# Ledger of designs, part 128: peptides against a protein of PDB entry 4AID

Target 1, 242 residues: chain A of PDB entry 4AID
Amino acid sequence: FDIKRKTIEWGGKTLVLETGRIARQADGAVLATMGETVVLATAVFAKSQKPGQDFFPLTVNYQEKTFAAGKIPGGFFKREGRPSEKETLVSRLIDRPIRPLFVKGFKNEVQVVVTVLQHDLENDPDILGMVAASAALCLSGAPFMGPIGAARVGWVDGAYVLNPTLDEMKESKMDLVVAGTADAVMMVESEIQELSEEIVLGGVNFAHQQMQAVIDAIIDLAEHAAKEPFAFEPEDTDAIKA

## One batch from the design tools (peptide; made by RFdiffusion4, then SolubleMPNN)

Design b2_p21_1_s1 (from b2_p21_1, 13 letters changed)
Fold by OpenDDE base, seed 4:
Structure b2_p21_1_s1 (fold): chain B 242 residues (1-242), chain A 21 residues (1-21)
Amino acid sequence: as target 1 above (242 residues)
Amino acid sequence: MEELEKRREWFKRRLEWLAKL
């Protein structure tokens, strides 16, 4: 196995991004670890467009498999059919920032699958899933203008906290999820308790600053492990619709 | 072509920036 790994310290935790061991049949595959939370992201894209395809067919599926449920509270046997509310929400959190970063006119089918393999009950797999999906897309060779980073920001004892634990989140007056590129914020999702707009905007800026280390880690991994960029030329007809 | 070139140039510039730190 040609295993490539990037490790960084991020918010007082070790983030590990690994490729080359698992899901080698995918265009990109990343195993991401923070604490004892572990996710596998895979990216697969079609090498041709379907005849008559008029929209970009991106599908993002986040799933918390029952193998992780040895620690997940409320582990009813999820019948293999309907995503939970959480799985649906996190799939959208991953989709929102990545969708606009594909090259215009690219209408080949893209499937991103994020699978939670382990949950430590401290580190939420959603942020880790966003990071892993970004990394998997960057490795895939798909015409994706990422990476994105992602961060959760809490407000605890009058300070910003990067990626608060589930226990720290009980004391947090803010649940702020931010995703962005190196240069721009692409998505904000927030639940806020009695905080000023100034603190919230400061939280977005803090998140965007703190995700740079993750973006850099994805780029470093991509330098060593990315597939050749897929040869794609948009048809001139899509350049006129901008 | 231009957007794939922009991607390659973006990654290249980012790697060159990281190598200077």
Scores: peptide ipSAE 0.110, ipTM 0.668, DockQ to the pose 0.066
Fold by OpenDDE base, seed 2:
Structure b2_p21_1_s1 (fold): chain B 242 residues (1-242), chain A 21 residues (1-21)
Amino acid sequence: as target 1 above (242 residues)
Amino acid sequence: MEELEKRREWFKRRLEWLAKL
C-alpha cells in the first residue's frame, strides 16, 4: 500500500488526512479523521463529456451510514435509499463552494461521495466532510481550482470558537459555517442569536484565517499523492457568450 | 510561515496553468 498521511493540530484537535488505503478505484479518495469522527470522501469523474451535455453535471452525496447512525441523535429509520434532511443540507454545503471552482467549460460527470464511517458525538462530520471532499478533488486530477478549506465558528462566552463541539454549540450564540480558498471566501451559512454584524463579520474573518492550515495540509498531501492532471481543453463555445 | 505561503502560491499557479491547457 502506498499510504500518504498528513496530520495537523487544528482548533485544539488532531486532523488527519489519509490516502492510498481505501477506495483506490476512485480518482481521488481521502479518509479524514478529527477526534474520533471519521469520513471517507471519494471523487470520480468521467474522462469524456456526454454528447449534447449543456450544463456541468456535478453530484455531491453526503451519507451517514447506519452503523455510524447508532451514535447520531435522531437516527430514526433511514429508509435505505432516501437522504435525510441533514444529508441533503450537508450535500448542499459541500456542493456550494466546490461547484464554482471547476474550470469553465468542463462538463464531464463529477461525483463526490462523502461517507460518515464513525461519529464521536463531539465533532460534526459536515466540516470534516467539506475538507475531505476538497482533498479528494485535489488528489483526483480533475480540473478543480481548489483546495477549499472549511470551518465552523461558534460564539461562546464572548469569544470565537473554531469547530465547537456539539455540546459547546448548545451554549453558542452563532453557528457560522464558512468555506473558501486561500484567497477568497466562497460560501457563508449562518444561524445567529442576537449578535452584532461586527461579531459576525469577525467570525467570517476568523474562519478564513483558521482554514489556511487545512488548505496547506491538502496542498502538502497533494504534492505527494495527487494524480497527474487530466488533460482538458475547453471547447471555445463558452468564449462566444462573454 | 514563508515556506507554506510559497507552497500555496506554487500550487495555485500550477492549477491555473493546468486549467489553461
Scores: peptide ipSAE 0.195, ipTM 0.779, DockQ to the pose 0.148
Fold by OpenDDE base, seed 5:
Structure b2_p21_1_s1 (fold): chain B 242 residues (1-242), chain A 21 residues (1-21)
Amino acid sequence: as target 1 above (242 residues)
Amino acid sequence: MEELEKRREWFKRRLEWLAKL
């Protein structure tokens, strides 16, 4: 089996991105690990547009399955059928930064599925899920102008903390989630306790700087494992706007 | 530095190709 693996040190933790072991039926599939938190991201895209499709049909589904619930607090048998509030929120966190990065005029159905396989109770699978989804899309051959990186930034003891643990987050005055490309911030979500705008903006910049290592890791993985780019011809009206 | 720049440039050119199709 052609298994490719990238490992980096990121925020004092080992981030592992792996492809080629599981979910081979997907266009892209990445197993991402940080600590003992493990997520699987899969990207699948239709090779043709549906007749009369007028919008880009991207679906992002983040899910914390019951088998990961042995470590997830409150992980009792989630009845199959409705995403939790967290799953809905994280699905949006993944969707928001990736949606604008598809080539204009690409209206083929795209499905991104992020599944939490394991949770260590220290490393939140949301950031890891964003990274894994980005990597899976970059491997897929879909016309995705990524990668995105993502980071959570805390403010603990008067300093920025990259991807704070759940315990460090109790002492954090900031929960700042940032996603972006190498060149741009694409998304910011923040919960802030009485911090200056300067500290918050500094947190966004810190996140964007720290995610470059992840972007580079995804690129490195893609060099060795990405499918050929899907041949897509945008409509002439969309090519002029690109 | 140079190896990472080469990697970024490889990926960038691949994406730019997708944008020009």
Scores: peptide ipSAE 0.165, ipTM 0.747, DockQ to the pose 0.212; fails the geometry check
Fold by OpenDDE base, seed 1:
Structure b2_p21_1_s1 (fold): chain B 242 residues (1-242), chain A 21 residues (1-21)
Amino acid sequence: as target 1 above (242 residues)
Amino acid sequence: MEELEKRREWFKRRLEWLAKL
């Protein structure tokens, strides 16, 4: 097995990104671990466009499988076949920042699947899932202009907290999820309790600064384990505007 | 800092170049 691994300290926790052990049938596959929370991200893309494809067919599916239900709150009561509200929300949180980063004119089908394998009840698998999906896309050879990083920011005792635990979040006046590239913020999602705009904007900046270490870790993993880039010539859309 | 910026810029430029081939 050609296993590549990157390990960093991030927000006082160990983040591990691993590839080459599992999901070898995917174009990209990353096992990500933070604390004892574990996710598998897989990226698969079609090598041709469907005839008459007019939009970019990206699908993102975040799932907390029943086999992890002994380690996932509420996992025992999932009716077969419908995503939970959380699974639907997290699928959108992953989709939003990655969708605009595909090369313009790429209309091949792309499927990103994030599976929670373990939950430690401290580290939410959503942020870890965003990071893992970014890494899997960067490894896949798809024309994806990532990586993205992601971070959650809390506001506890008058300070920013990077990736607060589920217990710290009960005391937090802010649940701020940010995703971005090295250069730009791509997505903000926030639930806020009576905080100033200045504190919220400061939280976005804090998140963007703190996610740089994750972006660098994904780049490092990709330099050692990425597939050859898919040969894709974008249609010269500048010739259609003349 | 400079080596990290060079690495990010190299990775970005590589993706941009390879996505045009």
Scores: peptide ipSAE 0.136, ipTM 0.740, DockQ to the pose 0.144

Design b2_p21_1_s2 (from b2_p21_1, 15 letters changed)
Fold by OpenDDE base, seed 2:
Structure b2_p21_1_s2 (fold): chain B 242 residues (1-242), chain A 21 residues (1-21)
Amino acid sequence: as target 1 above (242 residues)
Amino acid sequence: SSRLEERRANFKKRLEHLAKL
C-alpha cells in the first residue's frame, strides 16, 4: 500500500488527510479524521461523455452508515435506501461549492460519495466531509479547479470559534458554514441569532482565512498522491456560450 | 509564506494547463 498522509493543526484540533489504504478502485479516495470523527470521500468520474448529454451530471451523496449509528446522534433508525434530512442537506452543502469548479464543457458523469465511518459526538462530519470531498476530487485527475476549503464559525463569548464542538454550538449565537477556494468564497450558509451584519461578514472573512491551511494541506497531499490528470479538451461548441 | 503561494500557483497552473488541453 502506498499510503500518503498529511497532518495539520487546525482550530486547535488535528486534521488528518490520508490516501492509498482504502477505496483504491475510486479515481480519488481520502480518509479524513478530526478527533475521533472519520469520513471516507470517494470521487469517480466517467472517462467518456454519454451520447446526447447536455448538462454536467454531478452527483454528491453524503451518508452516515448504520454501522456508525452507535456513535451518530439520531442514527438509531435510518431506513435503508432513503437519505435522512441531514444527509440530504450535507450532500447539498458539498455540491454547491464544488459544482462551479469543474471545467466548462465537461459533461462526463462524476460521483462524489462521502461516508461517515465514525463520529465522536464532538466534531460534526459535515465540514470534514466537505474537506475530504475536495481532497478526493483533487487526487482523482478529474478537471476540478479546486481545492475548496470549508469551515464552520461560531460566535461564543463575544469571539469567533473555528469548528465549534457540538457542545460549544449550543452556546453559539452563530452557525456559519463557509466554503471557498484560495481566492474566493463559493458558498455561505448561516443561522444567526441577533448578531450584526458586521459580525457575520467578519465571520465569513475569518472562515475564509482559516480554511487556507486546509487548502494548503490538500495541495500538499495532491503533489504527492494525485493521479495524472485526465486529458479533456472541451469541444469548441461550448466556447460559443461565453 | 512565499513558498505556499508558489505551491498554490503551481497547482493552479497544472489544473489550468489540463483545462486547455
Scores: peptide ipSAE 0.150, ipTM 0.757, DockQ to the pose 0.151; fails the geometry check
Fold by OpenDDE base, seed 5:
Structure b2_p21_1_s2 (fold): chain B 242 residues (1-242), chain A 21 residues (1-21)
Amino acid sequence: as target 1 above (242 residues)
Amino acid sequence: SSRLEERRANFKKRLEHLAKL
């Protein structure tokens, strides 16, 4: 196995990004760990466009497997079936920031699958799943203009908290999920309890600053493990808006 | 900072170059 690993300290927790051990049939595959929460992200893309494809066919699927359910609150009986509300929401959270970062005119099928393998009951798999999906896409050779980073920000005892635990989140006046590139915020999702706009904007800035270490970790992993990128020229009709 | 900025720039430049191939 040609295993590449990047490890960083992030918000007082160890983040590990690993590739080359599992899911080697994917274009990109990343095992991401934060604390004892573990996710597998896989990215697969078609090497040709379907005839008559008029839109970009990106599918993002976040899933929590039944074997992880013993460590997931309320996780009794995830049969292979319809996504839960959480799985649907997290799939959208991952989709939203990555979709705009594909090269315009790229209409090959892209499938991102994030599978929760373990949950520690402290570190939410959603943020880790966003990071892992970003990393898997950067490794895949797909025309993805990432990486994205992601962060959750809480507001506890009058301070910003990076990636609060599930217990700290109960005391938090803010659930702020941010995703972005090195240069831009791409997505904000927020649940706010009686906080000023200044605190919320400060939280977005804090998240964007703190995710830079993750972006750098993904880049460092990609420098050592990315596939040769897929040769893709957009048709001239799509190129006029770059 | 400078090495990370250089890595970011190189990675971005690689992605941008590949988006034009």
Scores: peptide ipSAE 0.026, ipTM 0.622, DockQ to the pose 0.154
Fold by OpenDDE base, seed 4:
Order: sequence, then structure tokens, then C-alpha cells
Structure b2_p21_1_s2 (fold): chain B 242 residues (1-242), chain A 21 residues (1-21)
Amino acid sequence: as target 1 above (242 residues)
Amino acid sequence: SSRLEERRANFKKRLEHLAKL
């Protein structure tokens, strides 16, 4: 196995991105670890477009499997047939920032699956899942114009906190999830308790600054472990409408 | 703690299973 690993210190925690050990049948696969929370992201894309495909068929599936769920707060034994509310929300949080970053005209099926393998009860797997999904796409060879970074920002004791623990979040007046590229914020999701717009905007900027180290870590991993870019030429059909 | 070691052992077993898929 050719195992590539990137390790960074991020918000006072060790973030590890690993590829090459598991899910080698995927186009991209990343095992991401922060604390003792562990996620596997896989990216798979079709090598051809389906006949008559008119939209970009991206599917993102975040899942908290039962072997992790016994350690996930609020992880009720849901019957195997429907995503939890959390799984549905996190799948959307991952989908939203990545969807616009695919090359225009690419209509091959893309499947991103994020599986929570372990939860430490401190580090939420959602942010880690966003990072892992970004990394898996960058490794895959899909025409994805990432990476994205992601960060959660809290407001605790009058300060911004990067990726607050579940215990710190109880005291936080802000739950701000941001995702973006090196150059742009792509997504904001926020729950705010009586904070000024200035503090919230400062939180977005703080998140975007703090995610750069993650973006750089994904790039470094991709330089050493990415597959060859999929040969995709967009049909010029969309250039004629300018 | 014994519980942390058990948790790590269970995680290792899951990774070994996923490496065979």
C-alpha cells in the first residue's frame, strides 16, 4: 500500500488526512481524523455521461453508521431506511459548497460518501466530513475545482473559537459553519444568539482565514497522491450563449 | 483507560475490515 498522510495542527487539535490504506476501489478516498473522531470520505465518478443526461448528477451521502452511533449524541437506532435529520443536514452542508466547483458541462454521475467511523464526543464529524469530502474529490481526478476548506466558529467568553468542542458549543452564542476555497466563501450556515452582525461577519472572516491551513494540507496531499486528471473537454455548447 | 483501549481495538478491526472491501 502506498499510504500518504498529511498532518497539521488546526485549532489546537491534530488533523490527519490519510489516503491509500482503505477504499482503494474509489476514485478518491480519504481517512480524516481529528482527536478520536474519524471519517472516511469516498468520491466515485462515472467515466461517461448517461444518454440524455441534462443535469449534473451529484449525490452526497453523509452517514453515521451504527458502530459509531453508539457513541454519537442523539444517535438513536434509526431503522436502516432513512437518513437522520443530522445526516440529511450534513449531506447538504457538504453538497452546497462542492456542487458549484465542478467544471461546467460535466454531467457524469458523481457520488460522495462520508462515513463516520468513530466519534470522540468532543469533535463533531460534520466539519471533518466536509474536509474529507473535499480531499477525496481532489484525489479522485474528477473535474473538481477545489479544494474547499471548512470550519465551525463559536463565540465563547467574548472570543472566536475554531471548531469548538461539543461542550464548548453549549456555552457558545454562535454556531457558524463556513466553507470556501482559498479565494472565496462558498457557503455559510449559522445559528446566532443575540450577536451583532459585526461579530458574525468577523466570524466568517475568521473561519475563512483558519481554513487556509486545511486547503493547503489538501493540496499537499493531492500533489503526492492525486490520480491523473480525468480527460474531460466540456462541449463548447455553453460558450456560444455569451 | 480500558475503555479507550477497547475503543481503539474496535476501530482497528473496522479499518482492517474496510481494507478488505
Scores: peptide ipSAE 0.008, ipTM 0.418, DockQ to the pose 0.020
Fold by OpenDDE base, seed 1:
Structure b2_p21_1_s2 (fold): chain B 242 residues (1-242), chain A 21 residues (1-21)
Amino acid sequence: as target 1 above (242 residues)
Amino acid sequence: SSRLEERRANFKKRLEHLAKL
């Protein structure tokens, strides 16, 4: 197997991005690890548009499989077939920042699947899943104008904390999830407890600065392991308005 | 660093070129 791996130190933890071992039938596939939390992201895209396709058919599915459920909080009650509230929320958190980064006019079906393989009860798979999905898309050859980075920011003892553990989050006055490109913030989700707008905006800026190392790691992995990019000419939509 | 900016610019340029092919 031609296995490519990128390792970085990020927020005092080792982030590993790996490709080439698993899901080689996907257009892009990334195994991402932080601590003992492990996710697999796969990206698959259709090589043609369906006749009469009028919207961009992107589907993002985050899932925690039953084989990981013995290590995932709440895994004992997963009924087969319906996404949990968390799985639905995280699927949306991944979808929101990536959807606007596809080339305008691209209407081929795209499927992103993030599967939690292991959870360490410290590192939340959501941020890791966002990073892995971004990396899988950058490897796929799809016309995706990423990468995105992502970060969670806490506010503990009057300071910003990058990707707080589940235990640090109990003392946090902020749960701030940010996703963005090198140049821009694309998505913010926040739960806050009695914090000023200034502290929240400072948290967004902190997240955007801290995710640059992840963006650079995805670029480095893609330079060595990305497929040849899919040849896609956007239909001249200006010719339809004339 | 100038090298990271160059890598970002090259990757962005590759993606933009593919969006124009």
Scores: peptide ipSAE 0.027, ipTM 0.635, DockQ to the pose 0.152

Design b2_p21_1_s3 (from b2_p21_1, 14 letters changed)
Fold by OpenDDE base, seed 4:
Structure b2_p21_1_s3 (fold): chain B 242 residues (1-242), chain A 21 residues (1-21)
Amino acid sequence: as target 1 above (242 residues)
Amino acid sequence: MALLEERRRWFERRQEWLAKL
């Protein structure tokens, strides 16, 4: 197996991005690990557009599997079928920043699946899932203008905390999830307890700064493991203005 | 050589996509 791995220190934790061992039938596949939390992201895209396809058919599915449920709070036997509220929310958190980054005119079906394989009860799989999905898309050869990074920011004891543990989050006055490219913030989601706008804006900037190491790690992985870019010509945006 | 060529193709294709946006 040609296994490629990138390892970085990120927020005082080891982030590992791995490809080439699992889900090799996907266009892109990344196993991401932080602490003992483990996610598998897969990206698959159709090699042709469906006749009469008028919109971009992107589907994002985040799933916390029952085999990980021995470490997932509230892991009742999810009958195969309806996503939990968390799975629905995290699927949207992944979808929101990636959807705008596909090249205009690309209307081939794209499926992103993020599967939580293990949870450590410290590191939330959502941020790790966002990072893994970004990496899987960059490896796939799809016309995706990522990577995105993602970060959670807490406010604990008067300081910003990158990717607070679930226990640190109980003491946090902020739950701020940010996703972005190297150059731009693409998504903010926040729950704030009596903090100034200045602290919140500082948290967005802190998140965007701290995710650069993840963006660079995805690029480095893609340089060594990305598939050949799919032969796609963008819509000539100048031809629509004429 | 192969890895550098794969890297080059990935970056070049991304630049081509960006130049058309």
Scores: peptide ipSAE 0.119, ipTM 0.700, DockQ to the pose 0.492
Fold by OpenDDE base, seed 3:
Structure b2_p21_1_s3 (fold): chain B 242 residues (1-242), chain A 21 residues (1-21)
Amino acid sequence: as target 1 above (242 residues)
Amino acid sequence: MALLEERRRWFERRQEWLAKL
């Protein structure tokens, strides 16, 4: 197996991005690890558009499978076949920043599946899932203008904390999830307890600065492991605004 | 040599797509 791996230190934790071992039939596939939390992201895209396709058919499915659920707080008894509330929310968190980054006029079906393989009870797989999905799309050859990075920011003891543990988050006055490109913030989701707008804006800037190392790691992995870019030419749809 | 050409093609195609966003 031609296994390519990128390892970085990120917020005092080791982030590992790996490709080439699992899901080789996907267009892109990445194993991402932080602590003992492990996710598999796969990206698959159709090589043609369906006749009469009028919208971009992107689907994102985040899944915490039953074999990982024994290591997930509250994960006892997922009814087979329905996403949990958490899985639905995290699927949307991954979808939101990636959807705008596809080339305009690309209407081929795209499926992103993020599977939690292991949870350490410290590192939430949502941020890791966002990073892994971004990396899998960059490897796929799809007309995706990522990477995105993602970060969670806490506010603990009057300081910003990058990707706080689930225990540190109990003491945090902020749960701020940010996703963006190298150049732009694409998504903010925040739960805040009695913090000034200045602290929150500072948290967004802190997140965007801290995610650059992840963006660079995805680029480095893609430079070595990405498929050839899909031969897509957007139809010149600007001719219909007459 | 092949890896540098593949990397170059990847960047060139991304720039072409970015110019069309």
Scores: peptide ipSAE 0.142, ipTM 0.732, DockQ to the pose 0.487; fails the geometry check
Fold by OpenDDE base, seed 5:
Structure b2_p21_1_s3 (fold): chain B 242 residues (1-242), chain A 21 residues (1-21)
Amino acid sequence: as target 1 above (242 residues)
Amino acid sequence: MALLEERRRWFERRQEWLAKL
């Protein structure tokens, strides 16, 4: 089994990105761990476009399925059912920054599935799921111009906190989720309590700086484990507008 | 040698895609 692993220290926690152990039928698959929170991201893409496909058919499915023998907040064996509000929101958080990074004209079906396998009650699997999805896409050979990084930023005791724990978040005046590439911020979601725009903008910059280590870790993993890039020729849409 | 060549091909193809965005 060709198992590749990247480990970094990130925000005072160990982030592990692993591929090659599970979900080998996927185009990309990454097991990501931070603390005792564990997620599996899989990326699968169709090798052809459906006839008459007019839009890019990207589906992102984040799921907190209770296969974890650990305490997921809410404790219920959800049988196969409608996504929770959280699962729907996190699926959108993953979708938003990755969707614009696909090569223009690529209309093959892409499915990203993020499954929470374990939750430590400290590290939220949403950020870890974003990172894992980015890594899985970079490994897949799909025409994805990532990686993206992601970070949560808190504001606790007058300072920025990278990926605050669920307990630190109770004291936080900011819940700021940022996703971006090496070069750009792609997405911001924020819940802010009585903070200046300067502090919020500083939080976005802090997040973007702190996610570079994750981007570099995904690149290093991809350099060692990525599939050959899919042979895709985008339609020259600029030649059609002239 | 193989790993460096795989890296190079991966980056080259990504740059080819980026140049078409």
Scores: peptide ipSAE 0.078, ipTM 0.679, DockQ to the pose 0.497
Fold by OpenDDE base, seed 2:
Structure b2_p21_1_s3 (fold): chain B 242 residues (1-242), chain A 21 residues (1-21)
Amino acid sequence: as target 1 above (242 residues)
Amino acid sequence: MALLEERRRWFERRQEWLAKL
């Protein structure tokens, strides 16, 4: 097996990005690990556009497997086939920052699937799922202008905390999820308890700075393991202004 | 060597596209 792995220290935790062992039939596949939380992201894209396709058909599905869900608080019998509220929310958190980064005019079907394989009850799979989805798309050869990074920021004891544990989040006055490129913030989602706008804006900046190490790790993995770029030329959008 | 250089050029083109968004 040609297995490629990138390992970095990130917020005092080891992040591992691995490709080449699992889901080899996908265009991109990444196994991501932080602590004992493990996710598999797969990216698949159609090599042609459907006749009459007028919109970009991106589908993002975040899912937690039943064997991982035995450790997740709130084990409602996931009726096979309907996403939970958490799975629906995280699917949107992954979709929001990646959707605008596809080359304009690309209307081939794209499916991103993020599967939680293990949960340690400390590291939330959502951030790890965002990172893994970004990495899988960068490896796929799709015309995706990523990577994105992602980070959660807490405010605990008057300081910013990168990717707080589920226990640290109980003491946090902020739940701030940020996703972005090297150059830009693409998405912010925030729940805030009586904090100044200055602290929140500082949290967005902190998140964007801290995600650069993840962006660089995805680039390094992709330099060694990405497929050849899919041959796609964007329609010259200057020809529609005449 | 050639494949790594083509991948580098692909990432450079991605940065040029990001700068236009």
Scores: peptide ipSAE 0.084, ipTM 0.681, DockQ to the pose 0.301

